# Ledger of designs, part 4: peptides against a protein of PDB entry 3J47

Target 1, 121 residues: chain A of PDB entry 3J47
Amino acid sequence: IRLTNQLKSLKGLQSKLKDVVEYLDKVINKELPINHTILGKLQDVFNLLPNLGTPDDDEIDVENHDRINISNNLQKALTVKTNDELMVIYISNLVRSIIAFDDLIENKIQNKKIQEQRVKD

## One batch from the design tools (peptide; aimed at target 1 L10 V20)

Design b2_p27_6 (made by RFdiffusion4)
Pose (drawn by RFdiffusion4):
Structure b2_p27_6 (pose): chain A 91 residues (1-28, 36-48, 72-121), chain P 27 residues (1-27)
Amino acid sequence: IRLTNQLKSLKGLQSKLKDVVEYLDKVIHTILGKLQDVFNLNNLQKALTVKTNDELMVIYISNLVRSIIAFDDLIENKIQNKKIQEQRVKD
Amino acid sequence: LEEELEEEREELAEELEEVLEKIEEVL
């Protein structure tokens, strides 16, 4: 789902670029200004990425903890299944 | 797929910057 959403966003840019190129050819405004703002707003993320790296580490750790908890419950389920099997054999 | 999309975005951004520069020159 996230991927489909990202593709839609990129699609708009692609189409928007084509339109802009065609518009320029024809000319040979508010949208242009807006685009410029967006441009000014990955490069900048480079410095900002430094911080994001730290945050990404924290969210990785959290995911690991959740995986451990899921494993624990999984072991319990497996034990219950074994007990059920033993009871069936006895029967 | 994410890497390809990032590359495509960068390329489009560069193309748009070039086009905007041309538009400014024409205006």

## One batch from the design tools (peptide; aimed at target 1 L13)

Design b2_p28_2_s1 (made by RFdiffusion4, then SolubleMPNN; its pose is not in this set)
Fold by OpenDDE base, seed 1:
Structure b2_p28_2_s1 (fold): chain B 121 residues (1-121), chain A 28 residues (1-28)
Amino acid sequence: as target 1 above (121 residues)
Amino acid sequence: EEEEKKKLEELKKKLEEGKKFAEQLFAE
């Protein structure tokens, strides 16, 4: 149950990250105007991502088996715990950012509709 | 202009789907 819920949460997070990437690509390609408020909120979200440790820390020498295994297991357990805590904070901030973006997009759409109406009158 | 509006509406739809998903995550 917990693992399935975490996996569902991660899949949804992945989908949202994809939507953010697609937005950034459209901004980079000048298909959408730069919104500094959106970019600032995205930066805040990325700064709260758990440090996915460099994959290179798993190559630390197999030869000192017993004492290093306990220290590595404790470090791995602490890293997992820290990553889980950071993931909760990250998801919370992502949600806040999504809401803020929705409001900003709605405001831009409304402003554009108002301008289009003024040109028709 | 209309194409930009369409792209913005599409992005809005994706964000709204995001919001609903997030609401489900916090309701559990």
Scores: peptide ipSAE 0.025, ipTM 0.561, DockQ to the pose 0.021
OpenDDE base, seeds 2, 3, 4, 5: peptide ipSAE 0.024, 0.027, 0.024, 0.023; ipTM 0.551, 0.560, 0.542, 0.546; seed 3 fails the geometry check

Design b2_p28_2_s2 (made by RFdiffusion4, then SolubleMPNN; its pose is not in this set)
Fold by OpenDDE base, seed 5:
Structure b2_p28_2_s2 (fold): chain B 121 residues (1-121), chain A 28 residues (1-28)
Amino acid sequence: as target 1 above (121 residues)
Amino acid sequence: KEKEEEELKKLKELLEKGLQEAEKLFAE
C-alpha cells in the first residue's frame, strides 16, 4: 500500500513535470507568453537544488593521505547526507510549486490547442 | 528576448535533472 502510493505519487509528479517541460518548450517557441509568476516559482525551486554533480572533491592532493582520509570521509558523508536532505527539501518545494501552477499550465496549453484547432478549421 | 529564452532553456535543463534525481531517490 505505502509503496504503491509512493509509486503513484511519483508517476503523478513525473507527469506534472513533463507538463512543465512542455509549457517551457511552448514559451521558448513563443507559442505561449512568458508567465513571470510561473518562472519565479520555478527559479525558487532551482535555487534549492543541491548542485547535482559537484565533482566529488576526490582530487584533493594525494600527499597528505592519512589524517585527511578520515576527515574527508566524514566530510564527504556529511556532504552527501546534506545534499540528500537538501534534495528532499527541494523536491518537496518543487512538488508544491508544481501543484500551485499545474492548473494554470494545463489551462494555457489547452487554450492554445483550441486556438490552433480553430485556425486550422 | 534571447537572454530570456536562454534562461528558460537553463530552467528546463534543471527541471529535467531534478526529475532524474527524483526518479533515483524513489528507485532506492
Scores: peptide ipSAE 0.026, ipTM 0.531, DockQ to the pose 0.036
OpenDDE base, seeds 1, 2, 3, 4: peptide ipSAE 0.020, 0.035, 0.025, 0.026; ipTM 0.478, 0.566, 0.490, 0.502; seeds 2, 4 fail the geometry check

Design b2_p28_2_s4 (made by RFdiffusion4, then SolubleMPNN; its pose is not in this set)
Fold by OpenDDE base, seed 5:
Structure b2_p28_2_s4 (fold): chain B 121 residues (1-121), chain A 28 residues (1-28)
Amino acid sequence: as target 1 above (121 residues)
Amino acid sequence: EEEERKALEEKKKELEKGKQYAEELFAQ
């Protein structure tokens, strides 16, 4: 039961991440316009990702120093597998950000499909 | 606009790495 629920949650997260990637591909391909609200949520997701060894995240946006310090502490807590409580908080915030982003993406994709169908009819 | 598209492509790669990390984390 617990393992099945974890697997279901993981599959759900994987699906949502796939939708985000599909959205980004559509924006990159100019099929969808850039949306600043979605971009802001995407930035929140990346600020909540562990340091994956990409050097270009070093643009220290000085205005978010407190959020960056919290994120860095949470990222360190994920790197140090011993701080389970901070990892849970980090994952929870990450999942919330991904869900909020996915909902925005789905709404934009659906709205675009509806408009394209109306133009064909 | 081209620089913004490149930044979005980079963010996509980071998100894919984040997906792999999440898969490893939940496999534990």
Scores: peptide ipSAE 0.112, ipTM 0.670, DockQ to the pose 0.038
OpenDDE base, seeds 1, 2, 3, 4: peptide ipSAE 0.104, 0.083, 0.032, 0.026; ipTM 0.627, 0.604, 0.599, 0.546

Design b2_p28_3 (made by RFdiffusion4)
Pose (drawn by RFdiffusion4):
Structure b2_p28_3 (pose): chain A 91 residues (1-28, 36-48, 72-121), chain P 28 residues (1-28)
Amino acid sequence: IRLTNQLKSLKGLQSKLKDVVEYLDKVIHTILGKLQDVFNLNNLQKALTVKTNDELMVIYISNLVRSIIAFDDLIENKIQNKKIQEQRVKD
Amino acid sequence: EEIEELEEEIEELEEEIEELEEEIEELL
């Protein structure tokens, strides 16, 4: 789902660029200003990425903890299944 | 001959797509 959303966003840019190229040919405004702002707003993320890296580490650790908890419950379920099997054999 | 003409049209469209990709990459 996230991927489909990202693609839609990129699609708009692609179509928007085509339109802009055609517009320029024809010319040979508000949208242009807006685009310029967006441009000014990855390069900058480079410095900002430094911080993101730290935050990514924290969210990785959290995911690991969750995986451990899921394993624990999984072991209990497996034990219950084994007990059920033993009861069936007894019967 | 009609097929060759269509192949040429495809090649041109492919070049246009490559150029657009490059523009997108630069803008990103």

Design b2_p28_3_s2 (made by RFdiffusion4, then SolubleMPNN; from b2_p28_3, 16 letters changed)
Fold by OpenDDE base, seed 4:
Structure b2_p28_3_s2 (fold): chain B 121 residues (1-121), chain A 28 residues (1-28)
Amino acid sequence: as target 1 above (121 residues)
Amino acid sequence: DEEEKKEKEKKKKEEEEKKLKELLEKLL
């Protein structure tokens, strides 16, 4: 029950994040104007997110330096009054990274559920 | 015809922005 609710919540978050990426891609492609109200709300959402540049120190070799730099550059982009166009690009890259992490978390939760089911059979 | 297309596109853009604002308000 708990795992199924977590998966449902994660899928809901992933769908919302995809809709945000689609909007940001339209803004990057100049199909939509930059909306400062949307951008401010996105900044608030991402300022509430823990720094995704600290994976808890359990296992993935060799790419950590680029991830820490991306997270630090993003946090700087979110906290500094930067060019709104650059901020949209940084937010888009972050949201894509979050979606990729959500897919990994979903895969881990699904694998755990399959293992728990195999132990009960 | 061309102005009506631009107005329809502008209205569609405004509706997309509104939907995104409502989505973000449900995320915060």
Scores: peptide ipSAE 0.149, ipTM 0.676, DockQ to the pose 0.074
OpenDDE base, seeds 1, 2, 3, 5: peptide ipSAE 0.141, 0.026, 0.144, 0.028; ipTM 0.664, 0.243, 0.670, 0.322

Design b2_p28_5 (made by RFdiffusion4)
Pose (drawn by RFdiffusion4):
Structure b2_p28_5 (pose): chain A 91 residues (1-28, 36-48, 72-121), chain P 28 residues (1-28)
Amino acid sequence: IRLTNQLKSLKGLQSKLKDVVEYLDKVIHTILGKLQDVFNLNNLQKALTVKTNDELMVIYISNLVRSIIAFDDLIENKIQNKKIQEQRVKD
Amino acid sequence: EELEELKEELEELQEEVTELIEELEELQ
């Protein structure tokens, strides 16, 4: 789902660029200003990425902890299944 | 002349964005 959304966002940019190219050819305004702002707003993320890297590490650790908890419950379920099988054999 | 230069730059950018979108659609 996230991927589909990201594609829709890029699609708009692609179409928007084609429109802009055609518009310029014809010319040979507010949208242009807005685009410029967006441009000013990955490059900058480069310095900001330094911090993101630290945060990514934290969220990785959290995911690992969750995986461990899930394994624990999984072991219990497996034990219950084994006990059920033993009871059936006895019967 | 400035508008023609800008047009060329934006055509290049458009190609790059198109290539990226095609790659991502393949991943989908």

Design b2_p28_5_s1 (made by RFdiffusion4, then SolubleMPNN; from b2_p28_5, 12 letters changed)
Fold by OpenDDE base, seed 1:
Structure b2_p28_5_s1 (fold): chain B 121 residues (1-121), chain A 28 residues (1-28)
Amino acid sequence: as target 1 above (121 residues)
Amino acid sequence: SELEELRKKLEELLEKVEKEIKELEEKL
């Protein structure tokens, strides 16, 4: 049960991350306008995870010892097989953060599609 | 650009998540 729930949560996160990447690709390709609210939230996610995979994140954000610890623990949870409890906690928080702006992403994508359809009609 | 850097960070996180998914699936 626990393993299945973890897998389900990770697959959910995977799906949402793919959606965010797709959104950013659309913004980069100028298919969607820049949404500063979404970008701010994405930045917040990475501020909670300052050491995501880049050893070069020299930003010792001295300001948030707790965030550094959270990031380190998340990284450890993702890389160390035995840290299931931390994985569940941090992945759940990350998913929650992404879901918080998921509706904005979906709404913007839908609105753009509607506008494009209106122009073709 | 800042957007491209943000995308890169997301893709890296996604890769880690995909790796973990694979590892969990192997344990089932």
Scores: peptide ipSAE 0.376, ipTM 0.885, DockQ to the pose 0.505
OpenDDE base, seeds 2, 3, 4, 5: peptide ipSAE 0.346, 0.348, 0.365, 0.343; ipTM 0.873, 0.876, 0.878, 0.872; seed 4 fails the geometry check

Design b2_p28_5_s2 (made by RFdiffusion4, then SolubleMPNN; from b2_p28_5, 14 letters changed)
Fold by OpenDDE base, seed 1:
Order: C-alpha cells, then sequence, then structure tokens
Structure b2_p28_5_s2 (fold): chain B 121 residues (1-121), chain A 28 residues (1-28)
C-alpha cells in the first residue's frame, strides 16, 4: 500500500514535470510568451528542494554546487530510508506546487489557442 | 539563458524521479 501510493505520486510528478519541460521548450522557442508568475512558481519549487539538506552541511562551494546539490540532495532525500515521512510530505508539496502550475500552463496554452483561432476566423 | 538553466534543472529533477520510479518498480 505505502510503496504503491509513493509510486503513484512519483508517476504523477513525472507526468507533470514532462508537461512543464514541454512548456519551457515552447517559451524558449518563442511559441509562448514569458510568464513571470509561472517562472516564479518554478523557482519556488527549486527553492524548496535544497531545504531537505541536513542542517549540518554549513560548509563548501556555493557557485558550482547548487546544480549538483539539487540532484544529490533529492537523491539523498529519496535514498534515506529513515526520512520516508519527510519525503512523502516533500513530494506532496512538490506535486501540489506543480499541479497549481500546470493549471496555469494549461490555461495559458488554451487562451493562446483561442486567440490564434479567433485570428484565423 | 535563465530559461535554459531552469529547463536543465527540471530535466535533472525528472531524471531523478525516473530513477526512483524504476527502483520502486523493482521492489514491487
Amino acid sequence: as target 1 above (121 residues)
Amino acid sequence: DELKKLREELRKLLEEVEKKIKELEKKL
């Protein structure tokens, strides 16, 4: 039951992360306009990731470590068998943040499609 | 440039989630 629920939550997260990457590709390709509210929420998701670092890694290399530390701290948080409750809370908050973001992406994509259709008619 | 950095961070996060999914699927 617990592992099945974790797997379901992670598969949901995986789907939503793919949708967000596709959205960013459309923005990078100038197919969609930049939305600062969207980008702010993405930054908030990443700002919630490093706070799973143990309170004991006060030392060593802020400039190259943030990109490797996000993957390593997530990998550590996902690998530490003793913090399964914090992992579930964290994944739940991350999923909630990404769902609220996905609704904003979908609304913007729909609004753009509606405007493009109105210009063709 | 910042958008490309953010996309790369999301791709790394996605890869770690995919690794974890595969690990859980092996335990089921």
Scores: peptide ipSAE 0.261, ipTM 0.837, DockQ to the pose 0.468
OpenDDE base, seeds 2, 3, 4, 5: peptide ipSAE 0.108, 0.202, 0.108, 0.221; ipTM 0.672, 0.797, 0.663, 0.813

Design b2_p28_5_s4 (made by RFdiffusion4, then SolubleMPNN; from b2_p28_5, 13 letters changed)
Fold by OpenDDE base, seed 1:
Structure b2_p28_5_s4 (fold): chain B 121 residues (1-121), chain A 28 residues (1-28)
Amino acid sequence: as target 1 above (121 residues)
Amino acid sequence: SKLLELKKKLEELLKEVEEKIKELEKKL
């Protein structure tokens, strides 16, 4: 049961990460405008991610409220002795919280299309 | 440049997740 649930969680994370990569591709290709809030949150995730496999970075300075929740979850994951699997699952929850932008992405895509049409008219 | 770097980091994380999935699938 536990392993099955972990596998399901990781597969869910995998799907969401692919969605984020697709989002970034659209931003890179200028199909979507840059959202500094989303990018900032993504950067925070990677800044807070210890090098997977190096247990030695225990010092997380949390300057921002969103960083506090991320930090607490990562610190909890780090407190559990080097369980990289659990760490990845916790990152999943962080990424999911960042990715609650499916509606935001769709709205931005639509808004950009509308703006491009208005410029062509 | 920063966006491309961020994408590369995401792709690296995605690879790690895929490896963990494969590892768990072997344990089932």
Scores: peptide ipSAE 0.358, ipTM 0.876, DockQ to the pose 0.420
OpenDDE base, seeds 2, 3, 4, 5: peptide ipSAE 0.330, 0.305, 0.361, 0.324; ipTM 0.863, 0.856, 0.877, 0.863; seed 4 fails the geometry check

Design b2_p28_6 (made by RFdiffusion4)
Pose (drawn by RFdiffusion4):
Structure b2_p28_6 (pose): chain A 91 residues (1-28, 36-48, 72-121), chain P 28 residues (1-28)
Amino acid sequence: IRLTNQLKSLKGLQSKLKDVVEYLDKVIHTILGKLQDVFNLNNLQKALTVKTNDELMVIYISNLVRSIIAFDDLIENKIQNKKIQEQRVKD
Amino acid sequence: SEEEEIEEAKELAEKLNEVLEEKLEELD
């Protein structure tokens, strides 16, 4: 789902660029200003990425903890299944 | 001038196309 959304966003840019190129050919405004703002707003992320790296580490650690908890419940489920099998054999 | 504005818009469009190509590569 996230991927489909991202593709929709990039699609708009691609179409928007084609329109802009055609517009310029014809000319040979508000949208242009807006686009410029967007441009000014990855490069800049470069410095900001430094911080994001730290945060990414934290969210990785959290995911690891969750995986451990899931394993624990999984072991209990496996033990219950084994006990059920033993009871059936006895029967 | 009108010619300078067109030049700036072309430069911007090229830059944004590069950004688009980079993002498509990231998705691939």

Design b2_p28_6_s3 (made by RFdiffusion4, then SolubleMPNN; from b2_p28_6, 12 letters changed)
Fold by OpenDDE base, seed 1:
Structure b2_p28_6_s3 (fold): chain B 121 residues (1-121), chain A 28 residues (1-28)
Amino acid sequence: as target 1 above (121 residues)
Amino acid sequence: SLESQIQQAKELAEKLQKIVDEKLKELE
């Protein structure tokens, strides 16, 4: 049951991350307009993920000790195999954060695909 | 710039995706 729940959570996160990457790619290519609400939510998520190896990793607010602790635990849970329980908790939080704007992302991606197909036909 | 921020967000998402894929591979 625990393993099944972990897999389900990870698969959910994987699917949503794929949608996010596809969406951002379309925005970068100017195929979709910039949505500041979506960008803000994504930034909130990524601010919880320190040390992902990007040169300009968003610094955690030093004044927010709770956020720093959460971010450190999240990073540890993602990188260390022994933190399976924490991994499930923080993955679930990430999924919930993405779900908040999932419908908007999906609708924009789908609508663009439909429009592109119509133009080709 | 805003475009740079979007590109950075994409790169972060891709890195996180890689981590999730690796974890899935370990569990499957």
Scores: peptide ipSAE 0.265, ipTM 0.825, DockQ to the pose 0.368
OpenDDE base, seeds 2, 3, 4, 5: peptide ipSAE 0.320, 0.241, 0.235, 0.234; ipTM 0.854, 0.815, 0.811, 0.809; seed 2 fails the geometry check

Design b2_p28_6_s4 (made by RFdiffusion4, then SolubleMPNN; from b2_p28_6, 14 letters changed)
Fold by OpenDDE base, seed 3:
Order: sequence, then structure tokens, then C-alpha cells
Structure b2_p28_6_s4 (fold): chain B 121 residues (1-121), chain A 28 residues (1-28)
Amino acid sequence: as target 1 above (121 residues)
Amino acid sequence: SKEEEIKKALELAKKLQQIVQEQLQQLQ
């Protein structure tokens, strides 16, 4: 039961993250306009996870023990075995925040489609 | 720039996605 629930939760999170990545790719490719509300929420989510590192840290050699520790800490937080109450709270908030993107992302995609259709008519 | 912020967000999302994937693989 516990393992099943963990798998279900992680699969849900995986699906939401996939949607976020796909959305951001579309924005970068100028297929969708920038939504400042979504961007702000994403920043808020990532700011709750101090141990994710920053993309600018890509100059930090993959061999940097700190990156391994960061990944391990987050991995531990995603496991039900974590005793870090703060990490549990952060992950919970992350999931809730990502779920809140669904309507915003969908609305933006729909609005773009509507605009494209209006140009064709 | 806003574009750079989006790129950073994308990179962070991909990192988290990878971590979640690794956890799923470990549990399977």
C-alpha cells in the first residue's frame, strides 16, 4: 500500500513536470506567449527547493560532491523515508503549485489556438 | 532577461523531472 501510493504520487508529479517542460519549450520556441503568472509561480516553486541548484551551476563539474548531495537530498525528500519535515512541506507545496498551472497552461494554449483560427477565418 | 529566466526554469524542471524518473525506476 505505501509503495503503491508513493508510485502513484511520483507518477502524478512526473506527468505534471512533463506538462511544465512542454509548456516552457513552447514559450521558448515562441509558440506561446510568456505568461508572467506561470513564470512567477515556477520561480516560487523552485525557490522553495534550495537544494535543486541553479542552472548556472552547470559550470560546476559533474564530479562536484555538492551536486550529488543536492540530488540525494531531494531524492530522499521524494521518498517516504525522509525525516525532513521541511522537505516534505516543500514537495507538497511544489506539487500543489504545479497542479495550479493546469488551468493557466490550458487556457493559454486554447487562447493561442483561438487566435490562430481567427487569422485563418 | 525574461527569456533567460524561462530557460533557467526549464532547466530546473528538467532536473527535477530526472530525479523523479530515477526514483520511479528505483521503486519498480
Scores: peptide ipSAE 0.371, ipTM 0.866, DockQ to the pose 0.359
OpenDDE base, seeds 1, 2, 4, 5: peptide ipSAE 0.332, 0.307, 0.328, 0.287; ipTM 0.852, 0.842, 0.856, 0.830

## One batch from the design tools (peptide; aimed at target 1 L13 V20 L24)

Design b2_p29_5_s3 (made by RFdiffusion4, then SolubleMPNN; its pose is not in this set)
Fold by OpenDDE base, seed 2:
Structure b2_p29_5_s3 (fold): chain B 121 residues (1-121), chain A 29 residues (1-29)
Amino acid sequence: as target 1 above (121 residues)
Amino acid sequence: SLLEEIKKQQELAEQFQQLIDQQLQQLQQ
């Protein structure tokens, strides 16, 4: 039962993270405006997670062995943190709120474009 | 820059997604 709940929660997070990546891609491509509220909430999520390490563009070729070790350590850290059911629930709710907020903004933009097109026709 | 920070967040999200995938595989054996 606990394992099933963990799997369900993780699958939910996986899906939501995909949506976050797609959202940020739209912002980077200037398809959506920058929203500081969303970016702030995303930062809150990352602050609650283990330090995933940003590959500093300047980090020289850490030998393949070191990269593998870092990845394994990060995965292990996430495993330990995701074992906290309350933390997983909290993160899931936070991500859900971010995605919902993004969807509302996107829908508003689309509706505006539709209205503008109707006026031009 | 703000754009660089957004790209950083995207990278972090992708890394997190990958780690979740690995964990899911481990839980499914």
Scores: peptide ipSAE 0.449, ipTM 0.894, DockQ to the pose 0.402
OpenDDE base, seeds 1, 3, 4, 5: peptide ipSAE 0.419, 0.384, 0.407, 0.396; ipTM 0.889, 0.879, 0.886, 0.881; seed 1 fails the geometry check

Design b2_p29_7_s1 (made by RFdiffusion4, then SolubleMPNN; failed a check: too like the target's own chain; its pose is not in this set)
Amino acid sequence: LLNQLKSLLEEISKLLKEVEEKLKELKEK

Design b2_p29_7_s3 (made by RFdiffusion4, then SolubleMPNN; its pose is not in this set)
Fold by OpenDDE base, seed 1:
Parts: sequence; C-alpha cells; structure tokens
Structure b2_p29_7_s3 (fold): chain B 121 residues (1-121), chain A 29 residues (1-29)
Amino acid sequence: as target 1 above (121 residues)
Amino acid sequence: ALNQLENLLKEISELLKEVEEKLKELKEK
C-alpha cells in the first residue's frame, strides 16, 4: 500500500516533468513565447535543489565541494533502494511547485497542437 | 515493486537534469 502510493505520486511527477520538458522544447524552438512566470517558478525549483551534476557543470569551484557532495548524495539516493525521508520531503515540495503551473503548461501545449493540426488540414 | 520505484526515481532524476539543461539553454539564447 505505502509503496503503491509512492509509485502513483512519482508517476504523476514524472508525467508533469515530461510536460515541462515538452514546454521548454517549444519555447527553445520559438513555437511558444517566453513566459517569465513559468520560467521563474522552474528556476525556483532548481534553486532549492543540489546541483544535479550536468556535464556542463565544469565549475571547478572548490567552494562548492559541499554542493557536489550533496548532489552526489541525492543522485545516489535516487538510484538506491532506500526509503529516505529527506527524499520524500524533497519530492513532495517539487510536486507542489510543479502543480502550481502544470495546468498552464498543459493548456499552452494542447492549444498549440490543436492550432498546428488545423493548419495541416 | 522496489525495482519499479528505483527505475522511476532514476527517470525522474534524468528528467530533472533535462529540465535544468533546457533552462540553461534558454538563458544562453
């Protein structure tokens, strides 16, 4: 029961993140205008996250050793079969942040798809 | 069930990284 509920919640988060990715691709491709409110909310999410260690994070900032360790620990926590309470709290906060603007993202994506289909017909 | 959770967490991690990269790309453009 508990694990099933966790899976359901995380699947919801995954779906919302996919919507965010699709939205960002459309903005990058100039298919949608820049929305500073959405981008600001997304940035707020990442400001609360440890650096996820992307390849472009070549900031050899020795001062970020603690952040690198936290990032590695988070990544490890996400790949390890552990029931980490900190991870649950973190995911819950992330979910709440994304839910606040997901409907707007979804509506914009859908409206654009409908418009593109009507132009092809 | 635990394997599904692990896989899902990994996928979420990758999606988060992808969002971060795309946000960075938008800032550089």
Scores: peptide ipSAE 0.370, ipTM 0.868, DockQ to the pose 0.442
OpenDDE base, seeds 2, 3, 4, 5: peptide ipSAE 0.360, 0.353, 0.360, 0.343; ipTM 0.862, 0.861, 0.862, 0.857; seed 5 fails the geometry check

Design b2_p29_8 (made by RFdiffusion4)
Pose (drawn by RFdiffusion4):
Order: structure tokens, then sequence, then C-alpha cells
Structure b2_p29_8 (pose): chain A 91 residues (1-28, 36-48, 72-121), chain P 29 residues (1-29)
């Protein structure tokens, strides 16, 4: 789902660029200003990424903890299944 | 897929930059 959404966003840019190229050919405004703003707003992320890296580490750790908890419950389920099997054999 | 999207993003950004430069040159002319 996230991927489809990202693609829709990029699609708009692609189409928007084509339109702009055609517009410029024809010319040979508010949209242009807006585009410029967006441009000014990955490069800058470079410095910002430094911080993101730290935050990414924290969210990785959280994911690991969740995985451990899930394993624990999984072990209990497996034990219950074994007990059920033993009871069936007895029967 | 993420790598392809990043590459596509970089290409689109370059195209956007070129188009904005061209728009400025046309306005100056």
Amino acid sequence: IRLTNQLKSLKGLQSKLKDVVEYLDKVIHTILGKLQDVFNLNNLQKALTVKTNDELMVIYISNLVRSIIAFDDLIENKIQNKKIQEQRVKD
Amino acid sequence: LDEELNELKEELNNELKEVLEEAKEIEEE
C-alpha cells in the first residue's frame, strides 16, 4: 500500500514535468513558483539524515523487542500443542 | 523496488531542476 501511494506521488511529478516542458515550448506561473519552493524544501536530508539515523536505530531496537515477545508467545503455543497431542495419544 | 524508486526520484529531481533553469532563462529573455 505504501509503495502504491509513493508511486502515485511520483506519477504526479512525472506528468507535471511533461506539462511544464510542453508549457515552456509553447511560451517560446503560480505553479512554477510552487515548484521552486518544493525544490528548496534528499540533499538537505543529508544533514538531517544524521539525526534520522539515530531515530532509525531506536525504532530498530523496538522492533527487535517486539520480535522477542512474539517468540515467547509462540513457544507457549507450541507447548500447548504438544500437550494436546499427548492427550490424544493417551486417549 | 526502493532502489529503483530512489533512482527514479533522483532523475525526476534533475529534470525538475533543468526545467526550472530553463523557465528562468525564458523569463530573462

## One batch from the design tools (peptide; made by RFdiffusion4, then SolubleMPNN; aimed at target 1 L10; its pose is not in this set)

Design b2_p30_2_s2
Fold by OpenDDE base, seed 3:
Structure b2_p30_2_s2 (fold): chain B 121 residues (1-121), chain A 30 residues (1-30)
Amino acid sequence: as target 1 above (121 residues)
Amino acid sequence: SEEKEKEEAEKLLENSKELLENQKELLRLS
């Protein structure tokens, strides 16, 4: 049960990270305008992602294993925990930035509609 | 268009909310 829930959560995380990548690809391809506020917060989130891709540190020296492994595992666990906590904070800030951007876009759309109506009158 | 940008931002917002919930769940399970 616990392992299944962890796997489900990881799969969900992977899916949402893919959606973020798709958004970035649309910006890169000029399908969407650059939002510097969103991009800045995304960059902050990515800077807090644990380096999931450096497996190379696990291959080092077998012989002094036990004490170094316990210390490294504890330090790695603390680093991961800290990164996860910071990531939650930055995701929250990203959400706030997106909401603020949505409000800005809505205001622009409304102002444009008002101007177009005034020109027709 | 600004409307298309809004729709994509709303999608990103929803994705970010779900990402946050996933992270909270991962932290709870660890």
Scores: peptide ipSAE 0.029, ipTM 0.442, DockQ to the pose 0.063
OpenDDE base, seeds 1, 2, 4, 5: peptide ipSAE 0.023, 0.025, 0.025, 0.021; ipTM 0.497, 0.442, 0.450, 0.443; seed 5 fails the geometry check

Design b2_p30_2_s3
Fold by OpenDDE base, seed 1:
Structure b2_p30_2_s3 (fold): chain B 121 residues (1-121), chain A 30 residues (1-30)
Amino acid sequence: as target 1 above (121 residues)
Amino acid sequence: SKKEEEEEAKKLLENAKKLLENELENLRLS
């Protein structure tokens, strides 16, 4: 039961992360305008992401060594199939953060479609 | 300039996209 719930949460998170990537791609391609509210929520998500250990991807916050260590441990926990409680908490927080702005993403996409349709009419 | 700000924002978004894609891949491999 607990494992099943964890798997569901992970699957849900994965799906939502995909949606975020698609949204970002639309913004990058200038299909959608930059929305500061969404970007702010996205930043909240990134603050919860583990440090991927890639200098190109991670902001080198040398000052936050403890957070980096925690982040690395969480990353390791995610890459290793473990029933670590910290991993569960991490994923739960990420899910909550993503859910908080998922509606905004969807609303913006829908609004764009509506506007495009209005121009065609 | 406004153009420079837009380009900077674009770069930020590209980095964000990459991070999320990496995370997505990590989840897939987990």
Scores: peptide ipSAE 0.040, ipTM 0.518, DockQ to the pose 0.068
OpenDDE base, seeds 2, 3, 4, 5: peptide ipSAE 0.039, 0.036, 0.076, 0.035; ipTM 0.511, 0.533, 0.546, 0.530; seed 4 fails the geometry check

Design b2_p30_3_s1
Fold by OpenDDE base, seed 1:
Structure b2_p30_3_s1 (fold): chain B 121 residues (1-121), chain A 30 residues (1-30)
Amino acid sequence: as target 1 above (121 residues)
Amino acid sequence: SEKEKLEKLREEFRKLLEEVEKKIEELEKL
């Protein structure tokens, strides 16, 4: 049960991260306009995360003021035998909480795909 | 440049995605 729930959470995070990468691709390719608010929030994700897979994964940058309760959960995950799985699950919650314009990103991506299909027809 | 910053950000998210995918694969093998 716990493993299944963890797997489900990770798959949810995977889907979200794919959407973010796709959004960034569209912005880089000038298919979508630059939104500095969204980009700032996306950058905040990494400012609140330790370097995953590095020996120094135990150090969370404490200096970032926007320490939401999620940061405490990430710290807790790091202290408990460096449980990478728990850490990644908490990153999922962090990403969801920080990215305020999730629906906007998805809608813009979808709308662009529809427009591209119309041009090909 | 702004483009370079965007590309860097994309790469960071791509790496994070790859890490998540690795964890998924690890869990699926258990």
Scores: peptide ipSAE 0.446, ipTM 0.907, DockQ to the pose 0.495
OpenDDE base, seeds 2, 3, 4, 5: peptide ipSAE 0.404, 0.398, 0.417, 0.418; ipTM 0.894, 0.897, 0.898, 0.901

